# Peptides against a protein of PDB entry 3PUK: the designs that were tried, part 59

Target 1, 227 residues: chain A of PDB entry 3PUK
Amino acid sequence: ERGLKSVVWRKIKTAVFDDCRKEGEWKIMLLDEFTTKLLSSCCKMTDLLEEGITVIENIYKNREPVRQMKALYFISPTPKSVDCFLRDFGSKSEKKYKAAYIYFTDFCPDSLFNKIKASCSKSIRRCKEINISFIPQESQVYTLDVPDAFYYCYSPDPSNASRKEVVMEAMAEQIVTVCATLDENPGVRYKSKPLDNASKLAQLVEKKLEDYYKIDEKGLIKGKTQS

## One batch from the design tools (peptide; aimed at target 1 E129)

Design b2_p25_7_s4 (made by RFdiffusion4, then SolubleMPNN; from b2_p25_7, 11 letters changed)
Fold by OpenDDE base, seed 3:
Structure b2_p25_7_s4 (fold): chain B 227 residues (1-227), chain A 25 residues (1-25)
Amino acid sequence: as target 1 above (227 residues)
Amino acid sequence: SIEFMPERSELLQKAAEKRAELLAE
């Protein structure tokens, strides 16, 4: 079985670094909160240097312009991260870098995508979505990035039931993303708790896995794997 | 160049949209 961290790193290397790599060219890389954690979990600074990254910057912080260098944005498709990007390229006078390569960790909503296109399309050399919305903790362990997941899943307030369902769907999707990354179709196991959250989530994952492999663009239908 | 992952199915996209909506709030 492949280690999750190594698989994630290989995916990032292929989908992001290899995609924008130019021999002899160095880039500044901009990270947000999620991608900082993600990269920290699966690589070292030396690895990033080997990929042509000279400096890592926090997208949320004010930064000095480096107008002669291109910037690699590896960020989540959130309003906050997108707004920070737009501050870097939204106006000609505010342009901090020579050009931008944008790689989103997940599907970028049309609203955000259109906002980017409308304001700074000329500065963007590449805009690509990748599918990594989890953080590998161990070889077989990962954490999810779903805001307020804990709050809604464990809220005793019945008024949060609808939101809880949305959160569970989001969590299930991220789990399926892990499976897709590993090319696995696992049998789902869970520990029951007083709440039916685990069983419900398991059912959602099973359903999504089935649907994913049925409609896989490569036409690959896989049986259940051991994982 | 603007590009999406070619392996992203319609169902995964819909699920991602739901997540994105949550993140946008």
Scores: peptide ipSAE 0.020, ipTM 0.375, DockQ to the pose 0.447
OpenDDE base, seeds 1, 2, 4, 5: peptide ipSAE 0.007, 0.020, 0.007, 0.008; ipTM 0.350, 0.396, 0.298, 0.323; seed 2 fails the geometry check

Design b2_p25_8 (made by RFdiffusion4; failed a check: too like the target's own chain)
Pose (drawn by RFdiffusion4):
Structure b2_p25_8 (pose): chain A 227 residues (1-227), chain P 25 residues (1-25)
Amino acid sequence: as target 1 above (227 residues)
Amino acid sequence: ESEELMEKLLEGEKIDTEELVEEEE
């Protein structure tokens, strides 16, 4: 099947689970708020055992150290989600697991990355960005994770216009992971209609996905595709 | 069931996948 959640599942399995899957052994997976919704969206937690995950646990709440099991961190590049990882490895009196495998849902900010590039420890065996920043609500419908996006797009023009851009970029980069997961590099068009916001956004997506496929590293897609 | 497991995970409870496979079998 080619359901939107089937496509995402195929990506998570190959880009995350298989990428650190050691045939004979199992791991503990850790999730933040987003990745929880993402995984619950495209699979049952039962399917995870077959993928080398014996236990799934929330990265937010404190956990008991299992120093003989390797950890699979499947999280977003969020300050909260990352600060929690640094609590397990490095500073201080650490550690909590035998090894760390980090998979970011989207591009990791240099600011956050530095905070873990230091307290690295020999543990962090891998750190990848897989670029999946959306929810496969239905086999043909997707939703983003841009909190309070509607308000900060149609609010007046007061003080909180600086956050409108923050929301506009968050939508743009997050939309780009939708195209990348579908292995599509589509042409961009907007409606040029009420308030003309689709124009500003269409430009951000166009610019960002040009920069994106200048890096992919999957090498499957470059230049505009038939979409 | 999947929504309940999601809620339990968000509450901080561990999800043991081996036990879920055994219950389904």

Design b2_p25_8_s1 (made by RFdiffusion4, then SolubleMPNN; from b2_p25_8, 9 letters changed)
Fold by OpenDDE base, seed 5:
Structure b2_p25_8_s1 (fold): chain B 227 residues (1-227), chain A 25 residues (1-25)
Amino acid sequence: as target 1 above (227 residues)
Amino acid sequence: ENEELEKKLLNGESIDTKELKKKEE
């Protein structure tokens, strides 16, 4: 039993592959750096083949057009990944693929979403946000995708205070996505350290969990579970 | 589980799922 890996795969299968599945249809899948790591951690090539993926490519790579095939973009909601998508479909005459299905690993900012709508709306058959912003390592171990998190959280430089807050918020968001994926509302525990980083992060997680479950479960706040 | 997938894609290679399946069997 692959624990967290199996849960993540099941979530991706249901939220992404089953959502855009058509009988007998093959798709090209475009991945970014994060989703490459994510899928490599929780699935086999045979699994992707069974889901109707014939070719997998890096979204950042200059790719040859395959105009007869639909593309499945499983990407992070970053300017870099979105810009690569826009290059594929931004010109009416230079569409690389027949159509696009877009699945973001997290909430896509309105600014990015508006850019997509303005330029590529006719080419998009599906655009959905899923809540998977972590990489499962083992049954109960996962890695957060927050660049330089350690550096900013423990930096003695006061000039990094604003960046530290952004990093902590990103970490909190990813922890919430783990909880959502596991369908758990954990009681947040932290160790007191000289730096109030753990306490601040815990508060952010609690707040975001409350917001998530208020929205998703029609006000049914699940009791705190110990994970 | 699929280190080859990660390595190839991060190196900018295109992956044919059918070809890799044959290697896993």
Scores: peptide ipSAE 0.365, ipTM 0.869, DockQ to the pose 0.740
OpenDDE base, seeds 1, 2, 3, 4: peptide ipSAE 0.365, 0.354, 0.341, 0.349; ipTM 0.871, 0.870, 0.865, 0.867

Design b2_p25_8_s2 (made by RFdiffusion4, then SolubleMPNN; from b2_p25_8, 8 letters changed; failed a check: too like the target's own chain)
Amino acid sequence: KNEELEKKLLEGEKIDTKKLAEEEK

Design b2_p25_8_s3 (made by RFdiffusion4, then SolubleMPNN; from b2_p25_8, 10 letters changed)
Fold by OpenDDE base, seed 5:
Structure b2_p25_8_s3 (fold): chain B 227 residues (1-227), chain A 25 residues (1-25)
Amino acid sequence: as target 1 above (227 residues)
Amino acid sequence: ENQELEEKLLNGESIDTKELAKKEA
């Protein structure tokens, strides 16, 4: 069985690096907090070098312009990461790089997409969503990137109920993304706690998996696998 | 797998990929 890390790396390689590859061209890669963790978890520096990455920088930090090079933005679709990108290309006179390739780890909200389109569309050579919103830890272990998930899932405050639902929806979506990445249709297993959050999450995952595989272009009815 | 990458980027350092790749070889 191929470890989750190798599967994730292969997905990133094909969806990001191969998608923007040009013979003999080197790029600067910009990462945010999430994608830093993601790449750190599943690749070596030698792998990135082979993919034509010469320099890697944090998108949140002030960086020196390298106007002769194209930039590869591998970032989460967050206001913070998008705002940092916009600072790099928002001014016609102060573009940090020659052009940009943008790969979002997940669905980019229309509000953010429209903001990008309105300000720097001419600088963008590619904009794609690759749908990897999890961190592989071990061969079969991953972590979800859902902010404050612990707080909202275990909060006794009724005022947090709506936010708890949003968190569970986000978690369910990320789990489905893992399954899609692994090409697996798992049987969902859970242990219920007093708040029954695990049962609710399991139901959301099952529903989303059903929806995903119904829409799957290959029309392949996959049997349930152990995950 | 690549703790140095994470640490350097979090510290705001620019990473020369070739330089670090040589250390892994």
Scores: peptide ipSAE 0.654, ipTM 0.952, DockQ to the pose 0.744
OpenDDE base, seeds 1, 2, 3, 4: peptide ipSAE 0.650, 0.650, 0.645, 0.648; ipTM 0.952, 0.951, 0.950, 0.951

Design b2_p25_8_s4 (made by RFdiffusion4, then SolubleMPNN; from b2_p25_8, 8 letters changed)
Fold by OpenDDE base, seed 2:
Structure b2_p25_8_s4 (fold): chain B 227 residues (1-227), chain A 25 residues (1-25)
Amino acid sequence: as target 1 above (227 residues)
Amino acid sequence: ENEELEKKLLNGESIDTKKLKEEEE
């Protein structure tokens, strides 16, 4: 058993592949940097093939149009990834693919969502947020994917204070997605550090966990579990 | 677990899942 890797794969399979599965249909899958790492950590090519994926491409790179095939975008809700998607479908005359299924790894900001709706809503067959923003390393270990997290969290430069808050929020969101994926609401434990980053992060996580588990995806109120 | 996937995509390559499956077996 792969532990956390198996859990993550099961989540992706259910939330993404099963959600857009159509019998006999093959898709091109577009990945960004995060989802590339995510899938690489928890699946094999055989797995993706079985899920109806024939071609996988990096969303950030220039790609040749395959107008006869639908595309599965499994991407982070970032301006960069969204902009790449919009380039594929923003022009009515030059669509890269037949249609799109979009699955965001986390909450998509309204600004990005509105931008998508305004530009290419007719090309989108599905748009869903699935709340997977972490990389499983081993059975119970995961890595957060927050760019420059260490730099901003530990930078003594006061000019980075605002960015530090953004990073902390992103980290907290990812931790919550782990809990959601594992179906656990753990008590937060931490050790204080000189910059009190652990305490701040813990507070953010606790708040977000409380908000999330008020009503879960199934509409159930969930109590805390021990981890 | 799937180093080839990561390597190729990060390099901007297109991946044919059928071809890579054969390499994994």
Scores: peptide ipSAE 0.363, ipTM 0.877, DockQ to the pose 0.715
OpenDDE base, seeds 1, 3, 4, 5: peptide ipSAE 0.363, 0.330, 0.361, 0.331; ipTM 0.875, 0.865, 0.875, 0.856

## One batch from the design tools (peptide; aimed at target 1 D110)

Design b2_p26_3 (made by RFdiffusion4)
Pose (drawn by RFdiffusion4):
Structure b2_p26_3 (pose): chain A 227 residues (1-227), chain P 26 residues (1-26)
Amino acid sequence: as target 1 above (227 residues)
Amino acid sequence: SNPLALKNPLEYNPDDSYPSGTVSFD
């Protein structure tokens, strides 16, 4: 099947689970709020065992150290989600697991990355960015994770216009992961209609996905595709 | 360096509304 959640599942399995799957052994997977909704969206937790995951746990709440099991961190590049990882490895009195495998849902800010590039420890065996920043709500419908996006797009023009841009970029980069997961590099068009916001956004997406496929590293897509 | 990263990463909220879109498959 080619359901939107089937496509995403095919990505997670190959880009995450298979990428650190060691045939004979199992791992503990850690999730933040987003990745929890993402995984609950495109599979049952039963399917995870076949993918090398014996236990899933919330990265937020404190956990008991299992120093003989390797950890699979499947999280977003969020200060909270990352600060929690740094609690397990490095500073201080660490560690909690035998090894660390980090998979970011989206591009990791240099600011956050540096905080873990230091307290690195030999543990962090891998750190990848897979670029999936959306929810496959239905086989043909997707939703982003841009909190309070509607309000910060139609609010007046007061003090909180600086956040509008923050929301506008968050939508743009998050939409780009939708195209990348579908292995599409589509042309961009907007409606040029009420308030003309789709124009500002259409430009951000156009610019960002040009920079994106200048790096992909999957090498499957470059230049505009038939979409 | 990573020029594609957001300067201000936003966290997910389960009790909030979000933009959505549709995809047409062949």

Design b2_p26_3_s1 (made by RFdiffusion4, then SolubleMPNN; from b2_p26_3, 8 letters changed)
Fold by OpenDDE base, seed 1:
Structure b2_p26_3_s1 (fold): chain B 227 residues (1-227), chain A 26 residues (1-26)
Amino acid sequence: as target 1 above (227 residues)
Amino acid sequence: MNPLALKNPLEFDPNAEYPSGTVTFP
């Protein structure tokens, strides 16, 4: 059985590195907090070197320009990461790199995409979403990176009800990315007691799985995987 | 709110469509 880490790495390799690979070309890779954790969980520095990455830098840090090199941005579709990218390419005089390839770990909202397009479209060669919004811990274990999930799911404060829904939706989306990464459409199982949180999350996951496989890249309806 | 949190759950689009989009810029 191929461990989840291996599957994740293979997906990243295919979706990111192979997609922007050019023979003899080295790139600088820019990572955010999530993608740093993600890559650290599923690959080694030697693997990245083999993929043509010479240097890894944190997108949030101040960096010296390397104007002769192209940059690979492997980042989350967040305002913070996007703003950091825009600082690198937002002005003609202040371009830090020769060009950019952007790979988002999740769906990029239109607002962020439009902001990028309006500011630095000429510097971007490619923009792609790869839908990996989880961290593989072990061969069969992963974690979701959803801030304050516990608080909103278990808060007795009714004012948090709307936030709870948003958090559950985000968690469901991340779970779907796991399933997509594994190329599986599993039956969702949950414990219904003592709270209905697990049931609600399961229903969201099932709905999103159905939607995902109905509209898959091949237009094929994938049947449920035997669990 | 964890100030160190990379992702804000409130920033996710619940209506996000799958599969992933790809855009090539001219």
Scores: peptide ipSAE 0.009, ipTM 0.368, DockQ to the pose 0.039
OpenDDE base, seeds 2, 3, 4, 5: peptide ipSAE 0.006, 0.007, 0.007, 0.007; ipTM 0.362, 0.356, 0.365, 0.373; seeds 2, 4 fail the geometry check

Design b2_p26_3_s2 (made by RFdiffusion4, then SolubleMPNN; from b2_p26_3, 7 letters changed)
Fold by OpenDDE base, seed 3:
Structure b2_p26_3_s2 (fold): chain B 227 residues (1-227), chain A 26 residues (1-26)
Amino acid sequence: as target 1 above (227 residues)
Amino acid sequence: SNPLALKNPLEFDPNAEYPSGTVVFP
């Protein structure tokens, strides 16, 4: 299939499944709310079976130990998801799985990373950040996972100004992840009326695109995408 | 609007031609 969904799936396959694949080895995959939505948008259970996943479990639910199997955690870098992971590996006697591979959908704060390192470093075989923080809807449509974005962006209350900035920053970051996933560096423009939100968001996106492509994985400066 | 004001390079001009792939925030 052509479109954003296939691109996202290919990115996950390369960054996650191919990275931890061992021939003949099956893993249990742990998902949170965001990654459940993400995978459901771009793959089927049969696709996951082909990648060596035997079963999918919700990280927030109580689960029976499967101590002979390794676990693949594909989760967001949130306190809630990290705390659930730590419960699975925090005690030597209470380990749910044989070992863990962790793939975060975004940058993991140092505080969370240090918490993981301090408690269960010996159980972790891989810990990697990937850059997928959006949900593909159709070939050229995606949704952002920014809670209350509409409310804060359009709030007339000055007390929400700080939260508006945080929301806009998160939106800009996720837009850049889409561009990175598509290998695009688009020209960015905005309509100035009636609100300044579009202007602010455009500036944030432009700055983040510049920063991202100045320091790409290959050290190459990618020019603006011209099609 | 002062015609000499340097237009913000990010501002969308409906009369300008933009290459395919340009993202416009409304």
Scores: peptide ipSAE 0.091, ipTM 0.506, DockQ to the pose 0.028
OpenDDE base, seeds 1, 2, 4, 5: peptide ipSAE 0.045, 0.033, 0.007, 0.025; ipTM 0.380, 0.333, 0.338, 0.336; seeds 1, 4, 5 fail the geometry check

Design b2_p26_3_s3 (made by RFdiffusion4, then SolubleMPNN; from b2_p26_3, 7 letters changed)
Fold by OpenDDE base, seed 5:
Structure b2_p26_3_s3 (fold): chain B 227 residues (1-227), chain A 26 residues (1-26)
Amino acid sequence: as target 1 above (227 residues)
Amino acid sequence: MNPLALKNPLEFDPNAEYPSGTVSFP
């Protein structure tokens, strides 16, 4: 099993491919830099073929029109990726594809969403956010038993702020437990955008790792392992 | 080893251009 990669693939399959699947229909898929890396980390070309994708193209490159086929855009919610999409559908006479399904990897700012809506809403069949803003690097799967972690980490409601901190603390503790079980003291890497959640969690994990190895039974400070 | 090396890279050319109306399997 591919571990974390398999989990990510199953999430993408459910959130993206199953959502827009039509029997007997093939699609062209457009990827950006991030989603190229993401899919490359968790699936093979054969997997994408099984999901009804016949061609994969880079959204940033010039492409010939395939007007009889629908396009699946799996992209980051960035101005660059959105502008490339808009070039494909901005003119009624110059549409590159029959229609579009758009899946953003994270929250799409209202400014970008409104820009899309104003320019090519009639060409769009789906527009969704799937909240996968990380790349699985390792095959090992670690399950964190933190109920409602997603809800509290991503809730816009200020009343959940206290609960968010509790959840973040619990997640950090469990991550440290995994590291301790593996006898590792890794460096922590995170994405700083679009939210600071990853940064906050990273800081909590680093602090707790330091505390753990300072009080280790052997009284030895374990150095950072290569991460 | 490049720590950013993808273990399972997609086997497609990101720079490939496809003719209008043509579908190509990688």
Scores: peptide ipSAE 0.007, ipTM 0.368, DockQ to the pose 0.023
OpenDDE base, seeds 1, 2, 3, 4: peptide ipSAE 0.010, 0.000, 0.008, 0.007; ipTM 0.387, 0.309, 0.360, 0.374; seeds 1, 2, 3, 4 fail the geometry check

Design b2_p26_3_s4 (made by RFdiffusion4, then SolubleMPNN; from b2_p26_3, 8 letters changed)
Fold by OpenDDE base, seed 5:
Order: structure tokens, then sequence, then C-alpha cells
Structure b2_p26_3_s4 (fold): chain B 227 residues (1-227), chain A 26 residues (1-26)
């Protein structure tokens, strides 16, 4: 009950399922690569059924329309996942589902949010950020889903410097979501030698933590209320 | 509505071709 997996599940249950739950109503849930891994790490299909999910679908795949049902999108705030969502609702006449509830695993950039708003605002009942962008492995162990992180962090090639920064930012963001999930604002400790990667990452984490908690104190949860 | 599940829905490969398990309910 106190393991990281349980904490993550409880957060998802509260932030996602309880937020959009209607008694007796079933929804189709759309997942991307990350959220598939995330849910598989902390719940079972039976748990999702109890939360009113009848079917789980891959957002990247072509799917048959179920126009009478609402869809729950639990996805990463990436251009790819957003584009797949937009395909489901982009045509007024060819909506795949009755309506959409969108829950992003992390901060959604304004550019992506505006793109959604411009195209599909009338179809969206909820749009929230839940700030869970890590995968719990064990009670006190998590992993970050940052492709090629090791390669870019330790690449001797100077041409990879820009890519290393992008990777470090992504890692820092995910670490912040762990802290947020645990309701902690920790002091960051790091080993500076022999490379400065740990120091750079620590600084990014500290900065992002400050930003996160400043926003949280202001109650600026970018939860769009049902229009 | 009867709940449906894809085979191993929580372990899908985004690059693999999986059939949709979506059923149209009346």
Amino acid sequence: as target 1 above (227 residues)
Amino acid sequence: MNPLALKNPLEFDPNAEYPSGTVKFP
C-alpha cells in the first residue's frame, strides 16, 4: 500500500478516473507508448474495469469509431500523441468518439495546447495535466523514459551538446514529477566529479521544482473545466 | 455494456500491428 506503485496508482485514480467518472458510464481509454508502460507498472486490467474503462486502445493505431462513447485520452504531451488525438476529432463530421477527456502526463506546451483548442475545443470535456512522467519499478525505484539519455549524456562528440541539454531537461522534468507525486520538495545532492552532468541535471531539477511549487501555490492547475 | 480488453493491452508495441478490440455497443 505504501509502495511507489501504489502511490502512482492512487494519484492516477484520483486525478484521472475520479475526475471524469460518471456512475454507470463506460469510456474507451486511449494510451500512448509511455502511458501504456506507466499503467502496466501500477495496475491491472481489472482495476481499469472498476474505474469504468471498457476498452483500451493504442492512440497510434487506426481505430473504429465508437461515436456513442466518450473517450479518455491518457497521453504524453508530445506532438505525436497530440496529432493522433487531433485525427480523432479533426473533422466535425467524422469524430471517432462522442467527446474527449484529455489527461496529460506532464506539462503541455502552449503551442500544443493552442493547437488542440483551435481544432477540437467543442469536443473536449476536460483537459488536465497530472504530472506523472516516470515509471515505478519497485516500492522505492523508478525509471525515466528518456531515449538515448546515456548516449547523449556521455557522448564525447561535441556535436551532441545541444542534444544532451534536451535530454537533461527531459530527465529533470520527469524527476520533478516524482517529487510532485510524493509531495516532496527535496534538496538535490549530486556528485560533481568526474563529469559535470550530475551538477547540470541537479540545477535543472532545482529550477523546475521551484517553478512547479510556485505554480502550485498559485492554484494554477491548468484544468479546463467542462465547457 | 460488456467490458472488453485487447490481448495484453498494457504491453502493446506501438510499432506492431494489433487489431482493434473496440466493439460498437448498441
Scores: peptide ipSAE 0.008, ipTM 0.379, DockQ to the pose 0.026
OpenDDE base, seeds 1, 2, 3, 4: peptide ipSAE 0.000, 0.006, 0.007, 0.006; ipTM 0.369, 0.351, 0.367, 0.332; seed 4 fails the geometry check

Design b2_p26_4 (made by RFdiffusion4)
Pose (drawn by RFdiffusion4):
Structure b2_p26_4 (pose): chain A 227 residues (1-227), chain P 26 residues (1-26)
Amino acid sequence: as target 1 above (227 residues)
Amino acid sequence: EEEVEERKKRLEEMKEMEEEAEEEEE
């Protein structure tokens, strides 16, 4: 099947689980708020065992160290989600697991990355960005994770316009991971209608997905596709 | 262009970290 959640599942399995899957052994997966919703969206937790995951745990709440099991961190590039990882490895009195495999849902800010590039420890065996920043609500419907996006788009023009841009970029880069997961590099068009916001956004997506496919690394897509 | 450069540098650093981890295992 080619359901939107089937496509995403095929990505997570190959880009995450298979990428660190050691046939004979199992791992503990750690999730933040987003990745929980993402995984609950496109599979049952039963399917995870077959993918090398014996235990899934919340990266937020404190956990008991299992120094003989390797950890699979499947998290978003969020300060909270990342600070929690640094609690397990490096500073201080660490560690908590035998090894660390980090998979970011989206591009990791240099600011956050540096905070883990230092307290790295030999543990972090891998750090990848898979570019999936959306929820496959239905086989043909997707939703983003841009908190309070509606308000910061139609609010007046007061002090909280600086956040509007923050929301506008968050939508743009998050929409780009939708195209990238679908292996599409579509042409961009907006409606040029009420308030003309789709124009500002259409430009951001156009610019960001040009920069994106200048790096992909999957090498499957470059230049505009038939979409 | 700046974002592309920053992203490329970050990816290269990540690769280097992986290579270092592989060498430490060996």

Design b2_p26_4_s1 (made by RFdiffusion4, then SolubleMPNN; from b2_p26_4, 10 letters changed)
Fold by OpenDDE base, seed 1:
Structure b2_p26_4_s1 (fold): chain B 227 residues (1-227), chain A 26 residues (1-26)
Amino acid sequence: as target 1 above (227 residues)
Amino acid sequence: SEKVEKRKKLKKEMKELEEEAKKYEE
């Protein structure tokens, strides 16, 4: 009935919790705005407790140090979230936690990774990308988290062209994460409209899907599947 | 593509970072 939520939870459990689990060890989990919504959509606090999470904290908020515990950062690869992480571990004398496990919801930019590596390398135990950048809904329904998408995509003002492109890029990236999570490479179907937004989005999705599977550890490029 | 190769390199660097971290495990 809620297949997508179950798939997402299973993916997070396997890729994040099982990956960093140690017997008898509890971790503090740090979430940002997106991952808070993501986990809330597919699990309960009791589920997180079963996975060895003692408490969840908002990465954006000031937090008291718990230096004896390791921290699990499940965050988006954004400057804001990364900066908050750097504040937690950037100072050698004042790190908030014992060590960090970092799991990004999407591809991390090189610049952000380099900042992390340069300042916090000794504190990191894991750094992975799990590619889940969507919020699951009932069954196969999902939502994209792209601010002001409606405004920019439907604006006839040429001055918004650059912003429109950024929005479409973000949407395409999130759609790819859905496909990756479901292990699908769907054909994109659309009807053309005057602004040609659907066509552009489709092209971006196709290109990004191709790129994703080329990067995939399995090294397999799947043909288009009907969905 | 160049983009794909860069992403592969980054993934490798992440793995290397994890391997290096093993020496700090208690």
Scores: peptide ipSAE 0.370, ipTM 0.863, DockQ to the pose 0.727
OpenDDE base, seeds 2, 3, 4, 5: peptide ipSAE 0.326, 0.352, 0.356, 0.346; ipTM 0.846, 0.856, 0.858, 0.854

Design b2_p26_4_s2 (made by RFdiffusion4, then SolubleMPNN; from b2_p26_4, 9 letters changed)
Fold by OpenDDE base, seed 2:
Structure b2_p26_4_s2 (fold): chain B 227 residues (1-227), chain A 26 residues (1-26)
Amino acid sequence: as target 1 above (227 residues)
Amino acid sequence: MKEVEERKKLKEEMKKIEKEAEEYEK
């Protein structure tokens, strides 16, 4: 059985690197916190070199312009990462790179997309959602990357209720991306927990799975598989 | 249903951006 790491790498290679590959062209790749962890978990620097990446840069840090090179942004669709991208291309006279290929790890909110479109549309060569928002650990094990998920999900403080909902949505989305990556539509099963978090999460996952397969580019609706 | 429609719209817009970019490079 091919380990989850291999599956993830294959997905990234096909969806990102092969998609933007041009013969003889090298790119700078910009990563955020999540995608740094993701790539570190499933590939080596030598693998990235083979895919035409000359250097990796952290999107959150100040970087020197390399105006003759195109940049590959493999980032999460967050305000923080998007703002960093916008800083790279917001000024016509001070563009950091020649052009941008953007690959989001998950669904990009319309608000963020519109912000990008309004400011940097001429600099964008690609803008796609890859839907890979999990970190592979073992052959069949992954880690969700949702900051403070435990704290908010189990907090009894009513002031955290809104944040809890956001976290639950993010977790559900990541689970769906795992299923999509594995090309599976599992029946959702869960064990109840004291705060009914599992039930809520299961409902969100089911809803998002339905939405995902309904809008799948291939129009393939898969039946539920046994988990 | 609303979310599905919004996602479809976003995907279409992304495709338009990509198409425009390809035209600019030609």
Scores: peptide ipSAE 0.231, ipTM 0.770, DockQ to the pose 0.743
OpenDDE base, seeds 1, 3, 4, 5: peptide ipSAE 0.199, 0.214, 0.222, 0.202; ipTM 0.750, 0.765, 0.768, 0.757

